Peptides against a protein of PDB entry 7UQJ. Designs and how they scored, part 167

Target 1, 160 residues: chain A of PDB entry 7UQJ
Amino acid sequence: PELYQNFNITPPRGVLFHGPPGTGKTLMARALAASCSSDERKITFFMRKGADILSKWVGEAERQLRLLFEEAKKHQPSIIFFDEIDGLAPVRSSKQEQIHASIVSTLLALMDGMDNRGQVIVIGATNRPDAVDPALRRPGRFDREFYFPLPDVKARFKIL

## One batch from the design tools (peptide; made by RFdiffusion4, then SolubleMPNN)

Design b2_p18_7_s4 (from b2_p18_7, 13 letters changed)
Fold by OpenDDE base, seed 1:
Structure b2_p18_7_s4 (fold): chain B 160 residues (1-160), chain C 160 residues (1-160), chain D 160 residues (1-160), chain A 18 residues (1-18)
Amino acid sequence: as target 1 above (160 residues)
Amino acid sequence: as target 1 above (160 residues)
Amino acid sequence: as target 1 above (160 residues)
Amino acid sequence: MSSIVEPSEEIRRRELAE
């Protein structure tokens, strides 16, 4: 039994960045993309706001998600950053069941359909991880979570 | 006198990640490894839990550490991540002196023996940096420390 | 209208790291440089302390800044890290107007003169972002800021 | 002891405003 599991670190398929507003989730995502991009290896960064996918594309949100993942695959290595992903995939409440369920189901299928050979990372950022459908937080999806703590309010007031 | 010391940033030999439980030390180590790995430059990530090295390999812990560092050197560029390193290298207390002193001494020797030309980074993560033998925190070993703050408890309770 | 803005993440020209003392600004800058450096792509890291540029080079500080930026451009990809940048570019107070204004003006001109094609990143670290001349914090200069929170003092005391 | 960097609120505000 090889005592040494050499883990080739496969980039996580999905990473959830969560924390209070203004904890720098979006900045960290951009910094990660910048740090991973070289002259030889340009990472393509796709930014989408969760609420925009719902509101700008009434009836086309599913198609827009499919196209986004196809473009990300075409331009790999790539990062898809969903800012405010809680706006895209709200927890299934009884009143918005069908439309939200369909978008969430599409996102689930797209994340599950990512081959491990693909260099597409999905980063979701939210201020409300409890408002993200638990199905997205399962293994093979947003299975890694990063918490962004509030700066100590007292420390902030000393700097300002 | 060349006014401009161009420092080729030699990766730190040892980095200590410390902070309260659930501050993302292990996640950060994995994210760093993922961000530094490319298709051309696969970083080999070795993960060991400090307590496991002691408990699973009674009388062989030193040999397992030597083998780990040899494998990491063989598979460079590589990261050795010691999760809960306080379990591996507890502060020298009088009662556990011999076994713990031997393991700590072996780890010290292995870290000191890393040639600067090696692409092996050692990351130790702990919730108790005070419980890590101070000898490991000296220059040339875990000489760089990253603190992982607790999220403001009030902010955590707003998210959960 | 291409629905998919592919942002090639151009490294920020200037990033301000700010936060209380002992929050790891310098360590993060070194870690970022280490993570972005590969065997093929060595990032040259220039470290300068803001107060040293003023104190060591009375009357030559402007020339030293110009030379630093020229060397960084020559050795691109490169990072210029100004530790304690508040010591280099204090807020324009009436009493130190001329010498400080000239150094700040030189730094402004050097940052504005960086072509977008250059792989030179400037990182400024400070414990007092309020003590950094606001002109340096404008778009195209230190237009990105990272706050480094104090570890919760209570959490520190639980770890010690 | 170096703390983990959180992006400043000002950057967060700029990123939210972009």
Scores: peptide ipSAE 0.000, ipTM 0.189, DockQ to the pose 0.033; fails the geometry check
Fold by OpenDDE base, seed 2:
Structure b2_p18_7_s4 (fold): chain B 160 residues (1-160), chain C 160 residues (1-160), chain D 160 residues (1-160), chain A 18 residues (1-18)
Amino acid sequence: as target 1 above (160 residues)
Amino acid sequence: as target 1 above (160 residues)
Amino acid sequence: as target 1 above (160 residues)
Amino acid sequence: MSSIVEPSEEIRRRELAE
């Protein structure tokens, strides 16, 4: 909320951070959370790894996602960060269609159900934006994408 | 500390992190603090926002700066991080000259008063390096500047 | 370079960044690369994900590690960053001993073979430091460890 | 680290095409 307001940028409901491994997507998400947090306005940050939601909660992943969004709404302003979101909502490939379709459908519904005034920002990080279901990358969902390029030698110095 | 020694770079007393808003200046400062902390050698990190020092402590800002530097020296090795330092030490513009002149003079004296052996690093972050008093950017003060570019498509990842 | 010199910290040959997922380990590593690069002294940064080295190069992982270190030495000053290093050199558990033993032994030899004057820093990032072979965490290897706490609401602000 | 992450070129292309 605050960081987007600071720049008069309308906060996207969802932001996709993508780029090569180790490009600081996860760090940026947390940095955004912290830059939006003041002493007066603490932002609650929820983090999940996409592969962990699928692997730890087989058959309960949908319920865990619902609970996560409910908790984030309860603790607004908040950020939900999905690290390796390509592990949660891969492009619908033929072999695993049913399980992924349900999880993706749940995540879509949860993101679409966020009111425009919601103080909940969803950030997805991936090394493979093309491995994320295109339905998640549409307006009202992860509708802003931020490419994290390999920091060259020069640009690292600029952020130190 | 360690990474700077590897490259035989003389440690600045002060480092200015500058670049567009949200370029990770604040994160880098704390990341530097963390990277310098070992299990054997914990670094104490002090953070202040420049505008907060001016707004919360009108007439006491000088005293608060002195206390901050004293506490940092007491807890050395330490880092003092000024976020939005352009809010604390703006370029002397005609309208607010007297109040800013005193605060800047105090900060200059505190930075100049650090012995070369002092294990206190001062990091200032700003979106507007040209809005920081040039006296702070001189040798022995914020004598190293790190530009945090808008991570262009390549440079964001280079600094991450 | 400069920040480590400020604290008279002897540069480790290897630095282990550990902490919960998304604590900014990968960003910090790259940020360290940046802080050590000047306009006059560019630092080359090499990044690999631990699991990728194991999975993509079964039986060639040792050769790929050697090539990586040779290239890093050729392009010194340089940083080698292993993201998710717990995926490359897990604690030797009974079941997968032979393959992991060879890779770990190669990485140990490469780190031990770095001259103390080497302008090559190795950074490993993990969410699970206890899942990294203790032999890698010994003096002359990943001999400095930096804990990246879950930035709690306050500590996110502390990492900013 | 409020990185104004510029929209990827792909989003810029979509916003320019819309």
Scores: peptide ipSAE 0.000, ipTM 0.198, DockQ to the pose 0.030; fails the geometry check
Fold by OpenDDE base, seed 3:
Structure b2_p18_7_s4 (fold): chain B 160 residues (1-160), chain C 160 residues (1-160), chain D 160 residues (1-160), chain A 18 residues (1-18)
Amino acid sequence: as target 1 above (160 residues)
Amino acid sequence: as target 1 above (160 residues)
Amino acid sequence: as target 1 above (160 residues)
Amino acid sequence: MSSIVEPSEEIRRRELAE
């Protein structure tokens, strides 16, 4: 809160973490969840993989998204982390991807339906920001992007 | 703002990231910098390694610290990340570490001189919190600590 | 072998990185790939998502796994990182998951077929080790596990 | 100088430390 208050940063309804795989997007999302929690105020961290929502919940993906957002709203303050969001919300390539289109539309509606006063942050992680539907990257949705560069390999060695 | 206002987290003047090497301290600092950036408000991220300040700037380390804090203040909101801060601010082991004592005293003064209204966050990362001068860990300095745990040490030994 | 021999590490045929999401599994896999690379010896890093192999390569998943292992063998030393391996090799819940059973059996055979002299490491990352087929966790396969704990949530809170 | 992770390009563009 105050970290962001002091930065006068409107909490994005959504943040897109993008960058090569293994650049710490998921780690960061969890660390943000933890960093935003205090002893007084625990953040509830929800995590879903984009591809899992499509594959495990065929025909129920929209309902699972709704339930997820409802749970996140119930357990405010909360973070919803979509790992591999490009798997959930691929760029609408063809009119034939009706299922993807429905899921994306549901996610759009859920993000748009978040009250500006809501204490729910949505973080989407992708290795392919261009594979994320541009509609999700509009203001009020994933309107903030965070690029996770590959650590320079030399730099990796110094940490381990 | 409000999402973060709601977490009532006083922005630490300084945060100590501590934990074993490779636990994501540097990654987290960078991600915090990016997460705190918006389209409206870009955070300037400054990174220095503690050992590099000592080794590269012999006799100018105090000046480089001052310049760093001045630049950070000029480019608010900003994050100053000291990687391996234990290399910059070792525990004062002997009266003969006058150079270290001078650098530490300068860093203390710079952290103390930050206005509470300043939008400069200082993050120090160390693998050895006990090697960081306790004066840096006092209120108004690195008064918040974030432990980056090892992945289960048993698990680490199986990989390495 | 030699890559690991040089580190006095018995090369696991497979390492299971497990732990809550965002604990750095993917980051660690990449960092291991980097740490095992020298200027003299670059490790080839292959990355596949478990769910992507199922969803993108319906009916060709077995072939894609074979090709992946062949490429990895061709470009030794190499790391094959399966992110979300629980999406590729779920616990055999029912006889009706014949497709999953075939993919799992292929992966088992590929891991068993790796010569002990091979310089191919397989890293599987999962948030749910119990969702990974126990057959994959047997000796000679993912016989080493690496738990990625959550950074202490309390420690995370002190950062923001 | 251990940096497993390079700064985001967006952070890099703002890193005055280069």
Scores: peptide ipSAE 0.000, ipTM 0.204, DockQ to the pose 0.045; fails the geometry check

Design b2_p18_7_s4 (from b2_p18_7, 13 letters changed)
Fold by OpenDDE base, seed 5:
Structure b2_p18_7_s4 (fold): chain B 160 residues (1-160), chain C 160 residues (1-160), chain D 160 residues (1-160), chain A 18 residues (1-18)
Amino acid sequence: as target 1 above (160 residues)
Amino acid sequence: as target 1 above (160 residues)
Amino acid sequence: as target 1 above (160 residues)
Amino acid sequence: MSSIVEPSEEIRRRELAE
């Protein structure tokens, strides 16, 4: 409630930050975590890289996701930030990517199982929203999207 | 000259990065420093937090600022980045904040004393440009401002 | 020459950005590209994720690296940014990871084949410099390292 | 020569084409 109220959000279970690489998605997520943390109410920021969950925890990625969501719930209000979520939840393209399909399925279930009353926000960052499984972009999951444009050429020139 | 020419800038003595927390101001300043640093012409990046200068150097903050600018001039081309500059240069509100007034006065004098030929850029980052003493925002000081928008109000409303 | 001269760099073939996740390495690399681009001399910014090159182009990763370097040379001055380079060039730990060994070998050869006169900078970003093959960290490759510290524990605590 | 249109320019081109 309050994390979502402080965000003035109808509680989306997830927010997708998308835009070109280095548009500050990761930075924005951290900054959101920072800005939403008050002295009275620290937000616990959980950061995971999608590719790291797949590569480090080959065979345990599902368990690691479950643990992450449990830990986030335990430390609410919390933000779970998936940097490079396209690395975690690639589009279900070929029959050969069963491992990816199971991890995506676990993430779907975890996002669906998030009580709307929980003060856990999930932020996914990607450079390629179309590479994220569309099932994750449905209502009740990453149903809000925020585009991070390249800093305008003019903004580059004002920094220059 | 050349740092400013390479930036295609009429040499602002200072650039104010302002915007909500975590819009990437600190990161941008670091990125600017890194981008302007080359092997042959390493830009020396001096980072200080406004609040840290006040808190760590109670009674020596003016001396520390002088040393910082001297060191930056010695190691030119250089960037002096004041993160959270509103913590260093609060608006002169009450007669009781003499310490803040002297530090601000020192920073003003140091920025005014920067030879236009010096390859020292001063970047101030703040979440609250209105909390920065307007004297620092005058021509020849932080006379260029770069707003780091929150992701558009519409995008906030899509996150919200 | 001129990218390096404009930077005043003895041309390192590569710069390693290392530091904890979300310290702004990717954003820094982009800001580098943006700040080094003038109206007269646009820097072409090539970004690849290490893990994406491995995962998307299973069996073609070497060819993709070659194409990337050729394209960067063709569009010089250019920056090749490898985000998560530890995902592309893991430490050669086990005898079983022949695919990783060949990709690393290709990247080594490409970096070694960069004419010191070429206006191509390679930036590798990692959260784990020790997970990058030490061969990539040798002189003439990623021989310059820039540490992105976590924002001071206090700054983390203001983010947290 | 495939202009590596940053996905942003492609998205921006799509957004400008809509």
Scores: peptide ipSAE 0.000, ipTM 0.222, DockQ to the pose 0.041; fails the geometry check

Design b2_p18_8_s1 (from b2_p18_8, 9 letters changed)
Fold by OpenDDE base, seed 3:
Structure b2_p18_8_s1 (fold): chain B 160 residues (1-160), chain C 160 residues (1-160), chain D 160 residues (1-160), chain A 18 residues (1-18)
Amino acid sequence: as target 1 above (160 residues)
Amino acid sequence: as target 1 above (160 residues)
Amino acid sequence: as target 1 above (160 residues)
Amino acid sequence: SLADQLERRERPPLEAVL
């Protein structure tokens, strides 16, 4: 927040970290949480996996998402990190599509409902940015995207 | 290798990266592979997931492990990175235990069979070090362990 | 430190992370800080940007660098991370060159003045390694360099 | 906690791995 204010940058409501597996998306999110935590201002870091939202919270996923956002708001400044957010995307089964659509719709509403004065940052991480619902990638949601490339094996780490 | 020789350190045959998910284990392994690659000395980086060894190579996992180590030796200097190596540990099902025991036994034999002159480093990454077979954690195998902590939210990142 | 002693490795006084923007330099520095922090041994992580040293501390940059190194020594074990360290390099303007030369000279003196028994690691990150003063890249300063490549899409990650 | 016990392991600096 202060960093964004000091740089006169509108704090993103959501940031999408995308790139191949093991490129440090989750590490970056945690490092950001740690970096923004001072002795005076501890940032609360919430982590959820997209697949866990579907599988562990069958029939309660929308409620658990609401509770997560309420808890993040209560413990602000906060980061909500959704790992594998593409796991919220409909798997190609018609019955699951409706459940997934409801969960995604709830997440959209929760992101849209974040007061601009709220010190809650949402980070989504995915290996499949094209599998993330385009509605989540609109302004006021995941409106910033960071690519996490594979470390180039050809990259000259000249350890000189 | 040359780095270990220059530092008069016995090159570990295997290194275990352990710690909570998203602490940068896979990123570090890739960064190490890149860091040891020069223009003159490209390190070949092989990556396998423990779950892939079990699920994708049903009945051929031992053969695919042998081929992986042979290919790594052929393309030395090389790093073999096993992501989620705890996925090779027996799930608590008796029929899977035998298959897992054979795969782990093959990996033990391949690690023991590495010529000390071989420029092949094996890195295992896990979120569950206690789920990794203790035999893999013995001298001459994964004899070095690196913990990847959660960035302590209490770690005074005094970003002063 | 103890680990450097146990491995009979001369601890680098400084490590230069170089490579294109977004390749994980800052992430790696934070991951290292996190990875070196245990319950018994918390590493204090200090972060400064090269551009901030010039712009925020006009006429006091040398004093602020001294205070930073003193604070890092007081809170050892410590990592000092200079992000965008090429921002300390003279921009091609004659009046800025003298100020930059004084700041770089102060940083050289501070790195040279680190007792080898000091548990302070200095990490510099840059997108422009050729813009980093060659004097900073000499033995006893940033004597180790890590490239951070762009992901080579062509890098044979034979993920067989 | 298991986390607290794991946090007590000395972590080698990257430079000792490199």
Scores: peptide ipSAE 0.000, ipTM 0.282, DockQ to the pose 0.061; fails the geometry check
Fold by OpenDDE base, seed 1:
Structure b2_p18_8_s1 (fold): chain B 160 residues (1-160), chain C 160 residues (1-160), chain D 160 residues (1-160), chain A 18 residues (1-18)
Amino acid sequence: as target 1 above (160 residues)
Amino acid sequence: as target 1 above (160 residues)
Amino acid sequence: as target 1 above (160 residues)
Amino acid sequence: SLADQLERRERPPLEAVL
């Protein structure tokens, strides 16, 4: 409850941070973890890159996802941050179907298996929300989407 | 004309953003795209990572580069952003010569094939301008170089 | 001496930047390089990713590390920044032992071989200090540790 | 809401992105 209250959002199972790369999605996900952490209540932050889950763990990706969700549940309150989530679950193109389909199916099942009362937030960051499998963007999964606009160059030139 | 006027630069075929990773090169390239986009005139932003073009497209990298430039031309005004361009066109070391040489040669030809009047900007981001093949840094290619200094540590310590 | 005086730290052979990814470790390492660079004294910044040293340099990683340290010494004052250093020197797990052990041993030897008077700083960035081989965290190696807290979301909210 | 906060935070400064 409190983790979601600190977000002042109806508790999503997943939050999709979308927007251009370098818009600070990773940094925001982490900033959220820090602001929700008190001395009394540290949020455990799990970060994985989408492509790294595919590449490092050929044939073990599903198991690593399960272990990640179990570890996040064990260390709640926690944030699971998938950076470049479009790398995990690209929209099904007809030629790479089977390996991506199993990983996507596992991630869907893990998202669906979260008790809405769990103190686990899943944040997916993507630069291409349309490249994320639409099944992940459904209610009960990444059902909240936050656009990270590019900082206005004018605002940035004040900072540079 | 206007896209280059908005940059207040003599229209380069390519702009090299160089400087440290995390200096916001990617973010600047995108911020430039955003600031040059009006409601009436949206700039299409194409982003590719240098290493991804090599790794994902073994034997198809040259074709994917051609398709990217064609698509960028079709959707002008556009920005082609090569993140980590030093990954595409590492300085020719004697042992990896042939595969890199063909991709570099293709990129050179595509840069040279741009009509200077096209509303396509190519931005290469690198952390190592000296690791970019010098042929890419010649006039009519990445002939404008922008150094992205690290944000002053003093400015950052105000933020930390 | 001056490079370490500019850091206002007793000259470590290595500095471990640890903390959550996106806390600006890479950016701080670089910001330090920029702030310590004057027009008269440019600091050479060498950056390598831990996983890239393992993946790109299968069987040559040790040689590439040696060359990196030699080049850094040649171009002193310099910073060697290992991003994701936990990717180079993961805590020894029983199945991948030999290849990691040789690279770690090489890095240890290179860290130990630095004259404490050299104007070379080694910065390792990790998100998981506990995933870094404890041998790297000993005195004379990465013996200074800087925690990069997530910028207090309040501090970040002043920036956002 | 976090949405309104994230929407109002549309433009993380480079430092807030970095």
Scores: peptide ipSAE 0.000, ipTM 0.225, DockQ to the pose 0.032; fails the geometry check
Fold by OpenDDE base, seed 2:
Structure b2_p18_8_s1 (fold): chain B 160 residues (1-160), chain C 160 residues (1-160), chain D 160 residues (1-160), chain A 18 residues (1-18)
Amino acid sequence: as target 1 above (160 residues)
Amino acid sequence: as target 1 above (160 residues)
Amino acid sequence: as target 1 above (160 residues)
Amino acid sequence: SLADQLERRERPPLEAVL
């Protein structure tokens, strides 16, 4: 919101952080939540792991997503961070299609249902952007992608 | 090694990084590897995820741990980083006891077999320190623990 | 300091964060400051922009640097973050030599005057590490350098 | 708990990762 206002950027509904494990994706999301909070404007940060949402009973995962987005909307300005989002929204071609398709459809609908004026930002983190359903990577959803490189072998050698 | 020498501190064989997910444990381990190398002294950094070692066939996980420690010893000074070490060495009271017990026993033996003069540091990262086998948290193993807090609400107020 | 003691890392007097604009250098410095504050140990974070220090009258920039370091020393443990430090400490070969040379000399003296036991860390961020005076990049000053790689070109436009 | 007190003392300050 403010950071996007300060940069004159239309707030994305969603941002995908991708890169190898340990590149600081989750730290960056938390630091963004921290940097966007001021004394005047506290940002509420919601974190979920993709696998923890899927481990719920059929239909309960969808309910938990809805409740998360409702709570985020209630506590605006807010950030929803999904760690390991490739665990939540795998590519549709896997044999567990029906249950995953409903969860993905619910997440799509929740992201699409956020008004462009909403003070809710969704951040997904993954080690495998190609394992995320392409429907989530469309405009109005995770339409922004950020690569977190390994500290480059050469940068590692100079930081090392 | 040298820094432990400079402070007259016995170099721990292992360090446990614990704290909520996305507190920068893995980034910290990489930054430590990076900060401990100089132009004169390059540190080799080995990273493994606990689950990736467990996903191997029975006995292959132990072989992979041995090979990792041998390679780290060959490339001294070195750091071995285990991300999600609670996945590799869960508390013995979980019903999958036998296979985990052999992997834990191998890791214990490898850490105990490091000479106190070894230039190999082992860093384990976990979100759940209580899910790590207490045998790993003993002197001469992961005998140092480091808590990675959430960027605390109060710390956030003074970093702004 | 303490983590340098705990990890046996000689506390750098300074750390240089370098990489293209929008790579999260400033964000990392803030996240680091956050992660270093605990309930028991609050770190005071001082942020200055290089250009803002230079925009002051001749001699006032040096006074402001001294006051900043004195305040940081008074509020230990503390972090001083210089954003765009290439604006403050350009390479001495540029024709505005005399005024910049005095500011650089003051910063050098302040960093050199920090006792090795000081709980003050200095972080400099730049887009152009080669534009920073090499005297600042020596042991006991900004002796550690961290490369922040480009988030992919499309990613930069959306963090910006 | 004693564990919580130990966890607090062993919090790595920034001042090592830098």
Scores: peptide ipSAE 0.000, ipTM 0.256, DockQ to the pose 0.083; fails the geometry check

Design b2_p18_8_s1 (from b2_p18_8, 9 letters changed)
Fold by OpenDDE base, seed 5:
Formats: sequence, C-alpha cells, structure tokens
Structure b2_p18_8_s1 (fold): chain B 160 residues (1-160), chain C 160 residues (1-160), chain D 160 residues (1-160), chain A 18 residues (1-18)
Amino acid sequence: as target 1 above (160 residues)
Amino acid sequence: as target 1 above (160 residues)
Amino acid sequence: as target 1 above (160 residues)
Amino acid sequence: SLADQLERRERPPLEAVL
C-alpha cells in the first residue's frame, strides 16, 4: 500500500496467481513474502489452503476468513496467501452452489472492505483461474493476476 | 541495476513482461517499482501506455520517448514501464512499416544508449511478445522476458 | 532463508522456474538474487548452466555440484541458480539412465542435506519441468516451482 | 515501502530485477 501511495498507484486488493499444478505459486507467494521483509519492516505472512478453509462447516469457513482478514489487518503490513483458492471460491456451479456462494460472498465482502490505505495484500493461488468466481477477479478484488505456466511441449522438444 | 552490480550480473536494459490480458503485468511493474523503493532510496516510476505514445504524430512519439528516457535518467534509480508495448513497437509489417519503424528505431537507440551504470530499468508489458519487434528482444534491450500465465485447462480439470 | 524465517515460513530448499524459452527465468533468478541483497546483507549468486555441469565427465559433475553447494553454504546468504536444470537432472528415461542417475542422486542428496537454517536457495530454471526428475520436485527439494508464460495466441489476436 | 512488500508478495520478486 505505501509503495502504491509513493507512486500514486492504486494498490491491488488482491492478486491471483494462477497456472498448472507444481508451478510454484505457493513458493512465489512465500518468496515474495520473505523478500519484502527487512529487519526494519517485517511483513506478516498468512497462509491458508482454500480446501482447508472449505473443510470447515458452513459459517465457520466465513468466520475463519473474517478472523484471517482481521488478523492480517492487525499485523499489517501483511500478506494473505490463499493456496488453491479455487477450492475456496469456485465458479458458481449448480451442484455445490449454496455452500460456495456464502464463502465467495464473504471473501468478496472482505476484499471490498479492505481500506485502500490498508497494508494488506491478498494473494490467491490457483491451478484454475476459470474455476475462480469471476466476481473475485474484478477491480478492487483480484483485479490483477499472475501467470505461472508449464513450458510449451514444443519448446520442451527443441531442448531434447 | 545496482542489484546486478552487487552480483556481477549484467543488468538488463529491458525486461519484457508478457502474457494473456488480465495476468497482472501492469501490476507487476507497479509492484516492482514500489518494492525497489525504500525510504532511503525512492525509485521513480514512469508509466506510459504504448498506444498513447503511438497516438502522437510521427516525430512527437520519438520526442516523447527521448524525454521519457532523459527524465528517467535524471530521476534514477528509475523504472520506465511501457504498458502494452506491442502498441508502441509492433513487428515490422509491410503496411504500417514506416511509422512504426521510426518509433522502434528510436526505442532501440534509447535502449542501446543506456549506460550500463545507469539505474534505469525498462519494463515492457505486452499480451503479445510475438507482436514486439524482435530487434527489441535482443541482448542489451529487452534481453530478458517475464511471462504471466493462464493455467492449463487440463490442470484445471484435475483439481475438479 | 532468513526472509522465510522472518515469516515463520519453511524456506524452500529449491525453486523451479519453468516456462518456454525466452521467458526470463534466468533474469528472474538474477533479479531475485539482487533484490534480496542490501548494502548490509549481500547475497552471493552462483550461476551454473545444467548442460555445462553435465558436460563434465561422470564423477566430476558430482564433484562440481558438491563444491558449488559448499561454496554457496560458505558464502551464505546465497542463491544457486541452475539455468537449464533439465539438462542436469533429466527425467529418468531408459536410454540415458546411468549417467543422469548419479548426477540427479547427488543433487537430491545435496538438496536434502541443506540445513533448514541455511541461507542457501536453489533456483532451477527449465524450459521443461516435465523433463526434470520428479524426485527433485518433491518437498524439501524443488518443492516449489515458478512458471514464466507465452501469452495465448488467442489473447494476442484479441489485441490486434 | 509497504505496497512493495505487499505487492512483491503478490508477484515474483522481480524487484530483484531492479
């Protein structure tokens, strides 16, 4: 946030790390967390797995999200890293709609409720950005995405 | 730049951020700019959109580029971020060749003219690296690229 | 490593940068090295090309790897960057199994032997993560990957 | 500054490129 203030740049509320499994989204988030900490300016890194939050009963998942955002705000500067966020905020599909809808709605509200001056950044990592609700991928939420690929199979064959 | 000097690593004159639209290239450049700034060492972040430079008349685009590089050198350490650089430096195609050739030639000369001791980094963001003139993607220019993914659809289905 | 200690995050022993050729994996590693260096805390950057280590005779490659890890530990905080690591640690395939098996085994042992308190990070860059032995991609080794894209050709055409 | 640190946490520390 202060960096964006120093540049007159709108700070992202969230960043979506996406791409194939085993492409180091989780590591990037951790490496980033680490590189941003100095002895003078420690960043707090909150890591959650989307499926582990979703494995909580309905209402407790939303509570865990609220507590996570409160704790992140309390310990700012902070990063909230959701590993496998597609497990937390899947695209609204008919067969699992209600459970996911409440969690997605809570995450939307929490991301919308982040003060633009807040020193909290949310990183969502997914293997499936198309499985993340497009509502989370809007400006003021995960309005910025980061790409983490598999190398082209053709490029792989040119090095053989 | 100084970062590479500390490692005996040739500093890139330019970095090409490329990837699908909505993959956070612009965000990355802004974050980069921000993160390199300490209270002791503010980095100056110059942002330009390639199309907005190209929307100037021929000769004024080249002048705006020269001014941008001069200002970036004056305010070093600095980042020049070209968002949608493929709009500024398209691949030489027969039907638009002359207008683009002058702008590309100017950008080439400016990148070639950067002192290896200069604390200026050029970041070009594109959704289309193949639409960026290969002359810009050579050593001493955008000799280093960064890519920003969409996840594999197949990997997306394995997490369902 | 201290970066991760400051976050109570398990430091990766290794990071796999993967993506098509010309996607800035080498640049990112050099970049990472640099950003983690302050005037107070210089990081030592060790760069090796996987093929150049493999171009050594059997037993000398393993010795060069051991020396590299020892030197990196001696000069911690440090980064070991393997460019084109798929040239060093190919997937165990029947036709080249024995030569690659010893080098892979040595690299596995070196990565397993890194103290969790060690300020050494290993970055492997490849154009082919599927050509890197899955044993290197396990927890405590390159347990974290990073991907570096080509933009989707379709996304490239939507900006034309 | 803080948005660095935070947005570096959202992105490859390409700041190291700088």
Scores: peptide ipSAE 0.000, ipTM 0.173, DockQ to the pose 0.036; fails the geometry check

